# Peptides against a protein of PDB entry 3ESW, part 161

Target 1, 322 residues: chain A of PDB entry 3ESW
Amino acid sequence: NNIDFDSIAKMLLIKYKDFILSKFKKAAPVENIRFQNLVHTNQFAQGVLGQSQHLCTVYDNPSWHSIVLETLDLDLIYKNVDKEFAKDGHAEGENIYTDYLVKELLRYFKQDFFKWCNKPDCNHCGQNTSENMTPLGSQGPNGEESKFNCGTVEIYKCNRCGNITRFPRYNDPIKLLETRKGRCGEWCNLFTLILKSFGLDVRYVWNREDHVWCEYFSNFLNRWVHVDSCEQSFDQPYIYSINWNKKMSYCIAFGKDGVVDVSKRYILQNELPRDQIKEEDLKFLCQFITKRLRYSLNDDEIYQLACRDEQEQIELIRGKTQ

## One batch from the design tools (peptide; made by RFdiffusion4, then SolubleMPNN)

Design b2_p21_7_s4 (from b2_p21_7, 11 letters changed)
Fold by OpenDDE base, seed 4:
Structure b2_p21_7_s4 (fold): chain B 322 residues (1-322), chain A 21 residues (1-21)
Amino acid sequence: as target 1 above (322 residues)
Amino acid sequence: MDKEIKELKKKIEEAIKKAKE
């Protein structure tokens, strides 16, 4: 009996697709109860949920994308992208062009656009006066600062002139287009929006140990790529664990299509205790939130994302970023 | 894994086994 392997393969694919789609059906009552109990009882879970409610969707704002694109020097950016792309002998239309774009955006953002702010310059003394600034502490935003999603304002006194300079920690990325300064939070926030404004698939990665960065889904590499605007880093997930010798416990990626524990990509050594939540509960939480984020997607979109998720999980298990 | 997928997997494995014999 000639086994029709093609027919079997087709049936397998259909059944597999159906199986995958079944995982993304509306949550069962038992799952909802588990979720509610988890986020009610576990602070880490509450934190992940809270972050997901903001980070997964905040950057999907077309009005913000327009403002970003109007603010950036697109002519310079594309000129540089085209130059580097041509230099490496790539043909027009290759998916790798987007990788060049992200690399140029990293360069442009760090070198031309945004500034790292350990301490602000004195508002009175002008540029390059940050060395004269003494921190006095932090306070709540004033009425003007509050308009731009500011939770904290760092206060500095100038040792030279005695004047007070405020450094608002703005969470409004549009305000950051104006201020063009900050630390890892402001950098990652605005850079995430910038990448999204180019229509890229981007996740915000939160590290429990006070760092944040992005991931970009490269169609050329067919995987999530580490992107750190602060470091002008592309595809270097090892920089934290290896280069910085940073100790880390959790790295969670937040995107429009899901929440993923990406700790295995970044925590290569010096792992801190993962004691904030049970591993099974974290896995459940991320899957549950991801499922919710995909409720409005069609079957084909769900299936494609599930395939991507599977590939990512394989990558994370293998510890191979390439 | 759905029962049907498991059954299909089993059929494939059996088919592969027969093809190697």
Scores: peptide ipSAE 0.009, ipTM 0.346, DockQ to the pose 0.198
Fold by OpenDDE base, seed 2:
Formats: C-alpha cells, structure tokens, sequence
Structure b2_p21_7_s4 (fold): chain B 322 residues (1-322), chain A 21 residues (1-21)
C-alpha cells in the first residue's frame, strides 16, 4: 500500500489552514467575557487596549500619507537610496531596496528634517536659547493647541528675558510635520507615519519604561526589524538593554494587523518584574485584540499573517543567532 | 505559539519530508 504521502501532506495542509483560520473566527462568548473582565479589572490591560485603539489604526490614513509625501524631500531621499543601492550591485534583489529606503529615511529624518527638543528655544530670544529655559511645569492646551490633539503643554520661562515659552506635546503627526521638533514620542509618532506613507508594514513599539520606537517588516530579511528614529538605528534591538543598560519590563508592538508582546526582542538583560498582568492574560489580551483587528480580512490574508506571527514567535524564542 | 499549531506544523513538515523521499 504505497502511502500517498503527497495526498497526506495536502490533507494535512488543508487541516492546518482550517485550524489556523478557526482561531481567528469571532471570539466565543467565553472569550468576550474573559476579555471584558480583564480590561475592567487590570489597568495594564486597559492601557494596552486603549493604545491599540489608537496606534493600530491611526497611521492608516491615506490623506496623511499624501501630506507626508508632499512634505518630504523625496528627490533627495530617493537619490540617496539609489546611490547606496547601486553600490551593492543589485545582487541581493529588489527587496533590499526597501531596507535602504528605511535607512535613508532614518538618516533624513534625524539629520535633515526633525529636531530633538529637550527644552524649547525662547520664542522671544530666538534660536539656540534653550539653555536659558527653566521648566515651570505643565498645563492643559489652549484653544489653538487643542486643535492638534495636544494633551499637555510644557511651560518654560526664559531666564534672560523672562518670557514664557510653551512647548505643546502634540499627538497630531501632521502638526509635527510643521513643528519638526519633539522628544521620543513625537519622533516615533511622526516617523511611524512616514514609514507608513511609503506603504511599509510598520508597528509602533511601546516600552513601559518611557521609550517608544518602530518596527518595520523587511521583506528582504523576512522579519520585523527594529527601527528607532531618535537613534537613527536599524536592526539594533539590543541598544536599550545593552548599550543603554536600560531596565525594562514590557515592550508591546502595535500594528494594523496585531498587537504583539515583543519584550523578548529588546529585553536582553536587566529585566524588571513583569507584575502588571499575568503572562497568560497578556498573551490572551494580545491575541484577542489581534483577532479583532483581523476580523475583516479574508482567509488567505489571515493565514499569511498567522504564518508570519508564527515565524516571529520562533524568532523571539530562539533569539537572534548573532 | 499554540502547542497544537506546533504539532500540526511538525506533522506537515514530516509528511512533506516523507513525500520528497
């Protein structure tokens, strides 16, 4: 009896696909109850949910993408990308071009476009006066600032002229295209939008310990790649734990297609207690939100994403073979 | 990764391997 191994393999593949797809069906009533109970009883879970409601969808705005592309010096960007890509002799195929693009966008953003703002310059004294600025605290936005999704305004007094300078912490990334300054939050916010505007698969990574960055899915590398606009960093997930010796507890990635605990990619040492939520509950939460984000996708899309998710989970467990 | 998925994947990989042999 020649076991038709091909037939068995096909049957197993079908069953496997069906099994995967079954996991992304509408949540059972029991799962909904568990989810509701979790987000109502656990503050961390509520925070993750709240972030997902914003970060997973906000950057998928075609109008914003157009504004970004109209604002950036695309000629310069592509000139530089083409130049770097040409040096490598195209040997690695077209998919690597996108990696060069992301690297150039990191360069362009940090060097040519956006500015780090620890303290604002004095509005009265002009440029390079931040050294004269004393923080007075923070307040709510005024009527103008409120138009640009501003939750907090930092207030500074100039030691030289005595005038008050406002540093609104805008969450509107389109406003950030104008202001072109901020801290890690503003940097990551706008840079996430920039990457999205080029049609890239991007996630926003939130670290509980007051840092944020991006991940880009490289088709060339066939994995999620660490991207930090503040650091002009590409594929250096170790910079926080190793280079900065940063202590961290949670890194959560938010994308249009899912929410993923990526802590294992970034927390390589100095792990803080993960005491905000039970690990099983966090896993459940991320999976539940991910399912919701995929409800409108077709079976093939769901299957492809599930395969990607599996590959990522394997990567996170094995660690990067450096 | 769900244990069941891992097991199914392993079975598929094994079946594919055997089919190529």
Amino acid sequence: as target 1 above (322 residues)
Amino acid sequence: MDKEIKELKKKIEEAIKKAKE
Scores: peptide ipSAE 0.009, ipTM 0.437, DockQ to the pose 0.705
Fold by OpenDDE base, seed 3:
Structure b2_p21_7_s4 (fold): chain B 322 residues (1-322), chain A 21 residues (1-21)
Amino acid sequence: as target 1 above (322 residues)
Amino acid sequence: MDKEIKELKKKIEEAIKKAKE
């Protein structure tokens, strides 16, 4: 009896699909209780949940995407993408084009569009006066600043003229399209929105040790790719642990389709204690939130995302970026 | 959906092939 291996493979795939889909059914009452207990008793879990409620959905705003695309120099961007794409001898329509787009967006954002702001310029003395600025501390937003989701305002005094300059830390990415300046938070926030505006699959990565970046899902590479707008970095997850010798404990990725602990991708050495939550509870939390984010998806979408998740988990275990 | 299913199918087929060798 010639074992029809093709038939067996098909049957296995069907059974596997059904098994995967069964995991994404509505949460059992016991899982809901576990989740509620975890987020009420563990501060780190509360933080992850709170971030997920914002970061997983905030960038899925078509109106914001339109504003972004109207603000960027799309002609310049696509001209540069097309130039580099053609230079490397790729045919039009290849999935690799999107990687070139992301690389150009990194270049454009850092070189042409956005500025790093360690200290603001003096509002009175004008441009290139940040060297004269002394920090006085932080305060709450005023009535105007509060309109743009501002949590804190850094206050600076000019050593030259004595005037006070305010540096609002805006969380509204549309306001950042106007201000065109910030630190890692503002950079990552706006750049995440920019990538989303091009229809890309993007996650916001939060590191507990005061850094943030994003990940882009490359259809060409068939994996999540590290993207840091501050560093103009594409696919260099090692830069923090190795190049910066940064000590880290947690890296959590937040996307529309899931929340994932991506610490293993970025924490390659100098790991800090992971003592904020039990590993099993963190795994449960991320899976539970991910499951909720997918409740409205159809079976095919759920299955595709589950396959992607499995591939990512294998990648993270092997420590090899394929 | 078709690509990942195809890829999984291919991986399964390859694994089956290797198990027969």
Scores: peptide ipSAE 0.007, ipTM 0.395, DockQ to the pose 0.109; fails the geometry check
Fold by OpenDDE base, seed 1:
Structure b2_p21_7_s4 (fold): chain B 322 residues (1-322), chain A 21 residues (1-21)
Amino acid sequence: as target 1 above (322 residues)
Amino acid sequence: MDKEIKELKKKIEEAIKKAKE
C-alpha cells in the first residue's frame, strides 16, 4: 500500500491551519475574566492595554499618510534610494528596495527634517540660544497647545533676556511635522507615522526604561528589523544593551496586528528584574490583545500573521536576530 | 512558542520530506 505521503502532508497542513485558526476564535468567558482581572489588578498590564489602544491604531490614518507624503521631500528621498539600490546591481530583487527606503528615511529624518531638542531656543533671542535656557518645570497645556494632544509643557527661562519659553510635548504627529523638534518620544511618534505612510509594516517599541523606537518588517530579510530614528539605526538591536550598556526590563512592540514582548531581541545583558507582571500573565496579555486586534481579519490573513508570529518567536528564542 | 504548534509543524515537515523521497 503506497502511503500517499502527499495526501498525508496536505491533510496535516489543513489540520494545522484549522488549529491555528482555532486559537484566534473569540475568547472564552474564562479568558475574558482572566484578562479583566489582570488589567484591573496589575498596573503594568493596564499600562500595556492603554498603550495598545492608542499605538496599535493611531497610525492607520490615511489622511495623516497623505499629509506626511505631501510634507516630505519625496523627490530627494527616492533619488537617494534609487542611487543606493542601483549599487547592488539589483541582484537581490525588489524586496531589498524597502530596506534602502527605510535607511534613507532614517538619514533624511535625522539629517534633513527633524531636530533633537534637549532645551528649546529662546523665543525672544532666536536660534542657537538653548544654552541660555533654564528649566523651571512643567505645566499643563494652554488652550492652543491642547488642540494638538499635548499633555505636558516644559517651561524654560532665558538667562539672557529673562523671557519664558514654552516647550509643549505634542503627541499629535501632524503638529510635529510643523514643529520638527523633540526628544525620543516625538522622534519615534512622527517617524512611526512616516514609515506607515509608505505602506510599511511598522511597530512602535516601548521600553520601560524611558526609550522608544520602531520595528519594520523587512520582506527582504523576512523578519522584524530594529529601527531607531534618533540613532539613525537600522538592524542594530544590540545598541542599547551593548553599546549604551543600558539596563532594561521590558520592551513591548505595538502594531496594528498585535502586541509582542520583544525584550529578548534587545535585552542582551544587564537585564533588570522583570517584577512588574508574571511572565505567564504578560504572555497571556499580549496574546489576548493580539487576538482582539485580529478579530476582523479573514482566515487567510490570520493564518499568515500566525505563521509570521511563530517565525518571530523562534527567532527570539534562538537569539538569532543577528 | 506553543508546544503543540511546534509538534504539528515537525510532523508536517517530516511528512513533506517523506513525500519528496
Scores: peptide ipSAE 0.010, ipTM 0.418, DockQ to the pose 0.683

Design b2_p21_8_s1 (from b2_p21_8, 12 letters changed)
Fold by OpenDDE base, seed 1:
Structure b2_p21_8_s1 (fold): chain B 322 residues (1-322), chain A 21 residues (1-21)
Amino acid sequence: as target 1 above (322 residues)
Amino acid sequence: SRKKELEKIAKELLEKIKKLE
């Protein structure tokens, strides 16, 4: 009997797909209980959940995308992308073009658009006066600042003129299009929105040790790529552990389609104790939130995302991104 | 050749399943 190997292969693929899909079914009552207990008893888990409720969805706003695209110098951006793309003469077409776009957006954002703010300039003395500013502490937002999702305002006194300058820490990325200044939080917040506005697949990466950055899914490289707007960095996940010699414990990526522990991509040395949650509970938490984010997707979308997730997990285990 | 190809696919799928369990 000629074994129809093509039929057997198709049947195996169907069974595998069904197996994968079975893992993304609605959580069993026991899993719901475990989730509820975890987020109520573990502060780190509660923090991850809270961040996911905001970061996984906030950037999927078409109105914000339009405002971003209207604010950026698109002619300059695309001119530069086209110029760099033409030099390489690659046959890869649209996929590699997107990598050039992200690299130009990094350049444009850091060099032409946004400013790092350790201390604000004095509102009275003008530009390049931040050296004269003394921190007085932080306070709550006033009535105007509160309109732009501001939780904290840093207060500074000018040593030269004695006037007070306020540095509100805005969380509204649309306000950041106006102010065009901040620290890693403001940089990453607005840059994440910018990348999303170009229709890219983007995650926000939170590091417990007070840094944040992005990941972009490159169709050309067929993987998640490290992107740091503060550093104008593309595909350099090692910069924190190696170049900065930074000690880190957790890096968590938040995207519309999932929450992923990406610590293995960035923590290459000087690992701090991972004592905030059991590893099994963190894995469970990220998977549980990811399932919830995917509940509205069809079986084919779920399967494709699951295949992508599997490739990422293999990458993270093997430690070979390059 | 087809048997070897199917065996390869089956092994790859089984390895994927084991990693996901």
Scores: peptide ipSAE 0.017, ipTM 0.486, DockQ to the pose 0.491
Fold by OpenDDE base, seed 3:
Structure b2_p21_8_s1 (fold): chain B 322 residues (1-322), chain A 21 residues (1-21)
Amino acid sequence: as target 1 above (322 residues)
Amino acid sequence: SRKKELEKIAKELLEKIKKLE
């Protein structure tokens, strides 16, 4: 009796597909009640929900993508990508080309396009005067700054001329294309939009311990890849825990197709207490938001994303990048 | 009998996968 293992495997895959699809049906009333209670009673859950409402959708703006592509030196970028691609002898493979593109965008962004701003230059004294700047604190935006989704403005006094310089912390990534300066928040915000403008699958990763970065889904590597624009880093998730010896509690990834706790990818040592929410409640929250983000997708899209999610969960459990 | 056995195995595998999720 030759067991047709291929037939059994196909039948199991069909049943598995049907089961997965059944999970992505509209939430039951009990799940909605659990979700509502969680976000009303747990501040961390409310914060994750609030971030998801912004970060999961804000970068899916075709008008912004056009503005980005018109602002970047695409000729330089593609020239460099083509050069590196040709050098490695890859005659075929559209998938690996995208990895080279992301690596070049990291280089271009850090070296040619954007600037780190610990302190602003003095508006009166001009360029390279940040050393003369003393922080006075922060205030709310003025009428002009408020047009660009500015939550806070850092105030500095020049020790040389005595004038006040304002450093608005803009959250509008289009304004950041003009200002071309900031800290990790501005860097990650604009770089996330840049990657999205090339049609890439990108997540924004929020770390509770005051850092942010991206993940890019590499079709070549068939996994989510760590991307930090500040560090010009590609596929180095260990840099925070190992190289920086940073203590961390939560890393949450926000994308158009889901919200995922990616803490296991980045928190390799020096784990801080995860006391903001129960682990089961965080898992439920991320799954519930992810389910809502996928309500408009067809069965094939839902299944493909669920397979990708499963692969990621296996990766995160094994602690090995495949 | 084979269909029921395969359904049982599939359910058990699905439950194991759910625990990994």
Scores: peptide ipSAE 0.016, ipTM 0.438, DockQ to the pose 0.137; fails the geometry check
Fold by OpenDDE base, seed 5:
Structure b2_p21_8_s1 (fold): chain B 322 residues (1-322), chain A 21 residues (1-21)
Amino acid sequence: as target 1 above (322 residues)
Amino acid sequence: SRKKELEKIAKELLEKIKKLE
């Protein structure tokens, strides 16, 4: 009996598509109850939900994208991308151009645009005076600082002139285009917006152990790629566990189309106890939020994203991030 | 063997999934 394997494969694909689409239907009453109970009883789950409500949507602002593109030196950026693409890209296809763009944006952002601020310079003494600054603590924002989504202001006293300098920790990425300084939070926040402004698929990765970075979906590599603006790092997910010997418990990625536990990509050694939530409940939570984020998408979009999700899960299980 | 046939089908399905991506 000539088993028509092509016919079987087609039937399996149809059934698989229908099965996937069925998973993204509106949540059953039992799932809603489970979700509500989880976020009300588990603080970590509540935190993930709260972050998703902000990080999954805040960067999808066309007005902000326009402001970013008007602020960046696009001529310099594209000149450098074109130069690198002309060397190697023609042989590898057009999709690699976007990888070169992200690499140049990493270079441009770190080298030409943004500054690391461990301590601010003294407002009175001027540039390169941060060494003279003593931390006095933190306080709430003033009336002006509050306009730019500022939760905390670090206060410093200059040892030379005795004046006070304020370092507001702005969460408004448009304000960061002006200030052009910060730590990992400000770097990741603005850089996420920058990547989004070029029409890229980007996720914000939150690590429980006080670090944050991005992921970019490379059409060339056909996977999510680690991107750290602070480190000018592209496709180096091992940097934290191996190079820094960092101990970590959770890495959660937040994007417009989903929330994903990406811990397996980054936690290669020195894993801390994952005791904040049951693994099954975390998986459920991420899937539930992802389902909600996709409610407005059509069947083809849902199917494409689900295929991408499946490939990512296979990658994360196999540990083949090279 | 049934196993090799299943592996072939799985590979073809994966390739088709990749083309839909």
Scores: peptide ipSAE 0.014, ipTM 0.418, DockQ to the pose 0.111
Fold by OpenDDE base, seed 2:
Structure b2_p21_8_s1 (fold): chain B 322 residues (1-322), chain A 21 residues (1-21)
Amino acid sequence: as target 1 above (322 residues)
Amino acid sequence: SRKKELEKIAKELLEKIKKLE
């Protein structure tokens, strides 16, 4: 009996698809109870949920994308991308071209567009006066600063002129297009929006140990790629653990389609205790939020994303990013 | 042969299903 292997393979693929899709169906009552109990009892879980409610959706704003594209020197960016793409002898290739685009955006953002602000310059004394600035502490935003999603304002006194300079920590990325300065938070926030504005699949990676960066899904590499705007870094997930010798406990990636514990990509050594939540509860939490983010997607989209997730999990287990 | 390829795919799928259960 000629086993119709094509028919069997098709049936297996259908059953597998159905099985995968069944996992992304509306949460069972028991899962909802578990989720509610977890977020009510575990502060870390509350934090992850709170971040997901913002970071997973805030960058999916077409109006913001337009403003970004109108603000950037696109002619310069694409000129540089084209130049670098041509050097490697590639005539065409949208997938690899996008990697060059991200690399140029990293260059452009760090070198031409945005500035690191450890301390602000004195508003009275002018440029290059940050050395004269003494921190006085932080306060709440004033009425103007509050318009731009500002939670905290750092206050500095100039040692030379005695005037006070305010450094608002704006969370509005559109305001950051104007201010053109900040620390890792502002850098990552605006750069995430920039990448999203080019139609890229981007995640915001939160590290519990006071750093943040991006991941970009490279269609060429067929994986999530580390992207740090502060470091002008592309595909260097090791920089924190190895180069900085940073101790870390959690790295959580937030994207429109999911929340993923990506700690294994970045925590290569000097792992801190993961004592904020049980591993099974964190896994459950990320999966639960991911399911919610995908509720509006069709079966094919859900299946494709699930396949991507599986590939990522295999990558993270195998350590094959080197 | 196309048969061996399909057998491989079927095995890989079965293994994936087992890991997800």
Scores: peptide ipSAE 0.017, ipTM 0.465, DockQ to the pose 0.647

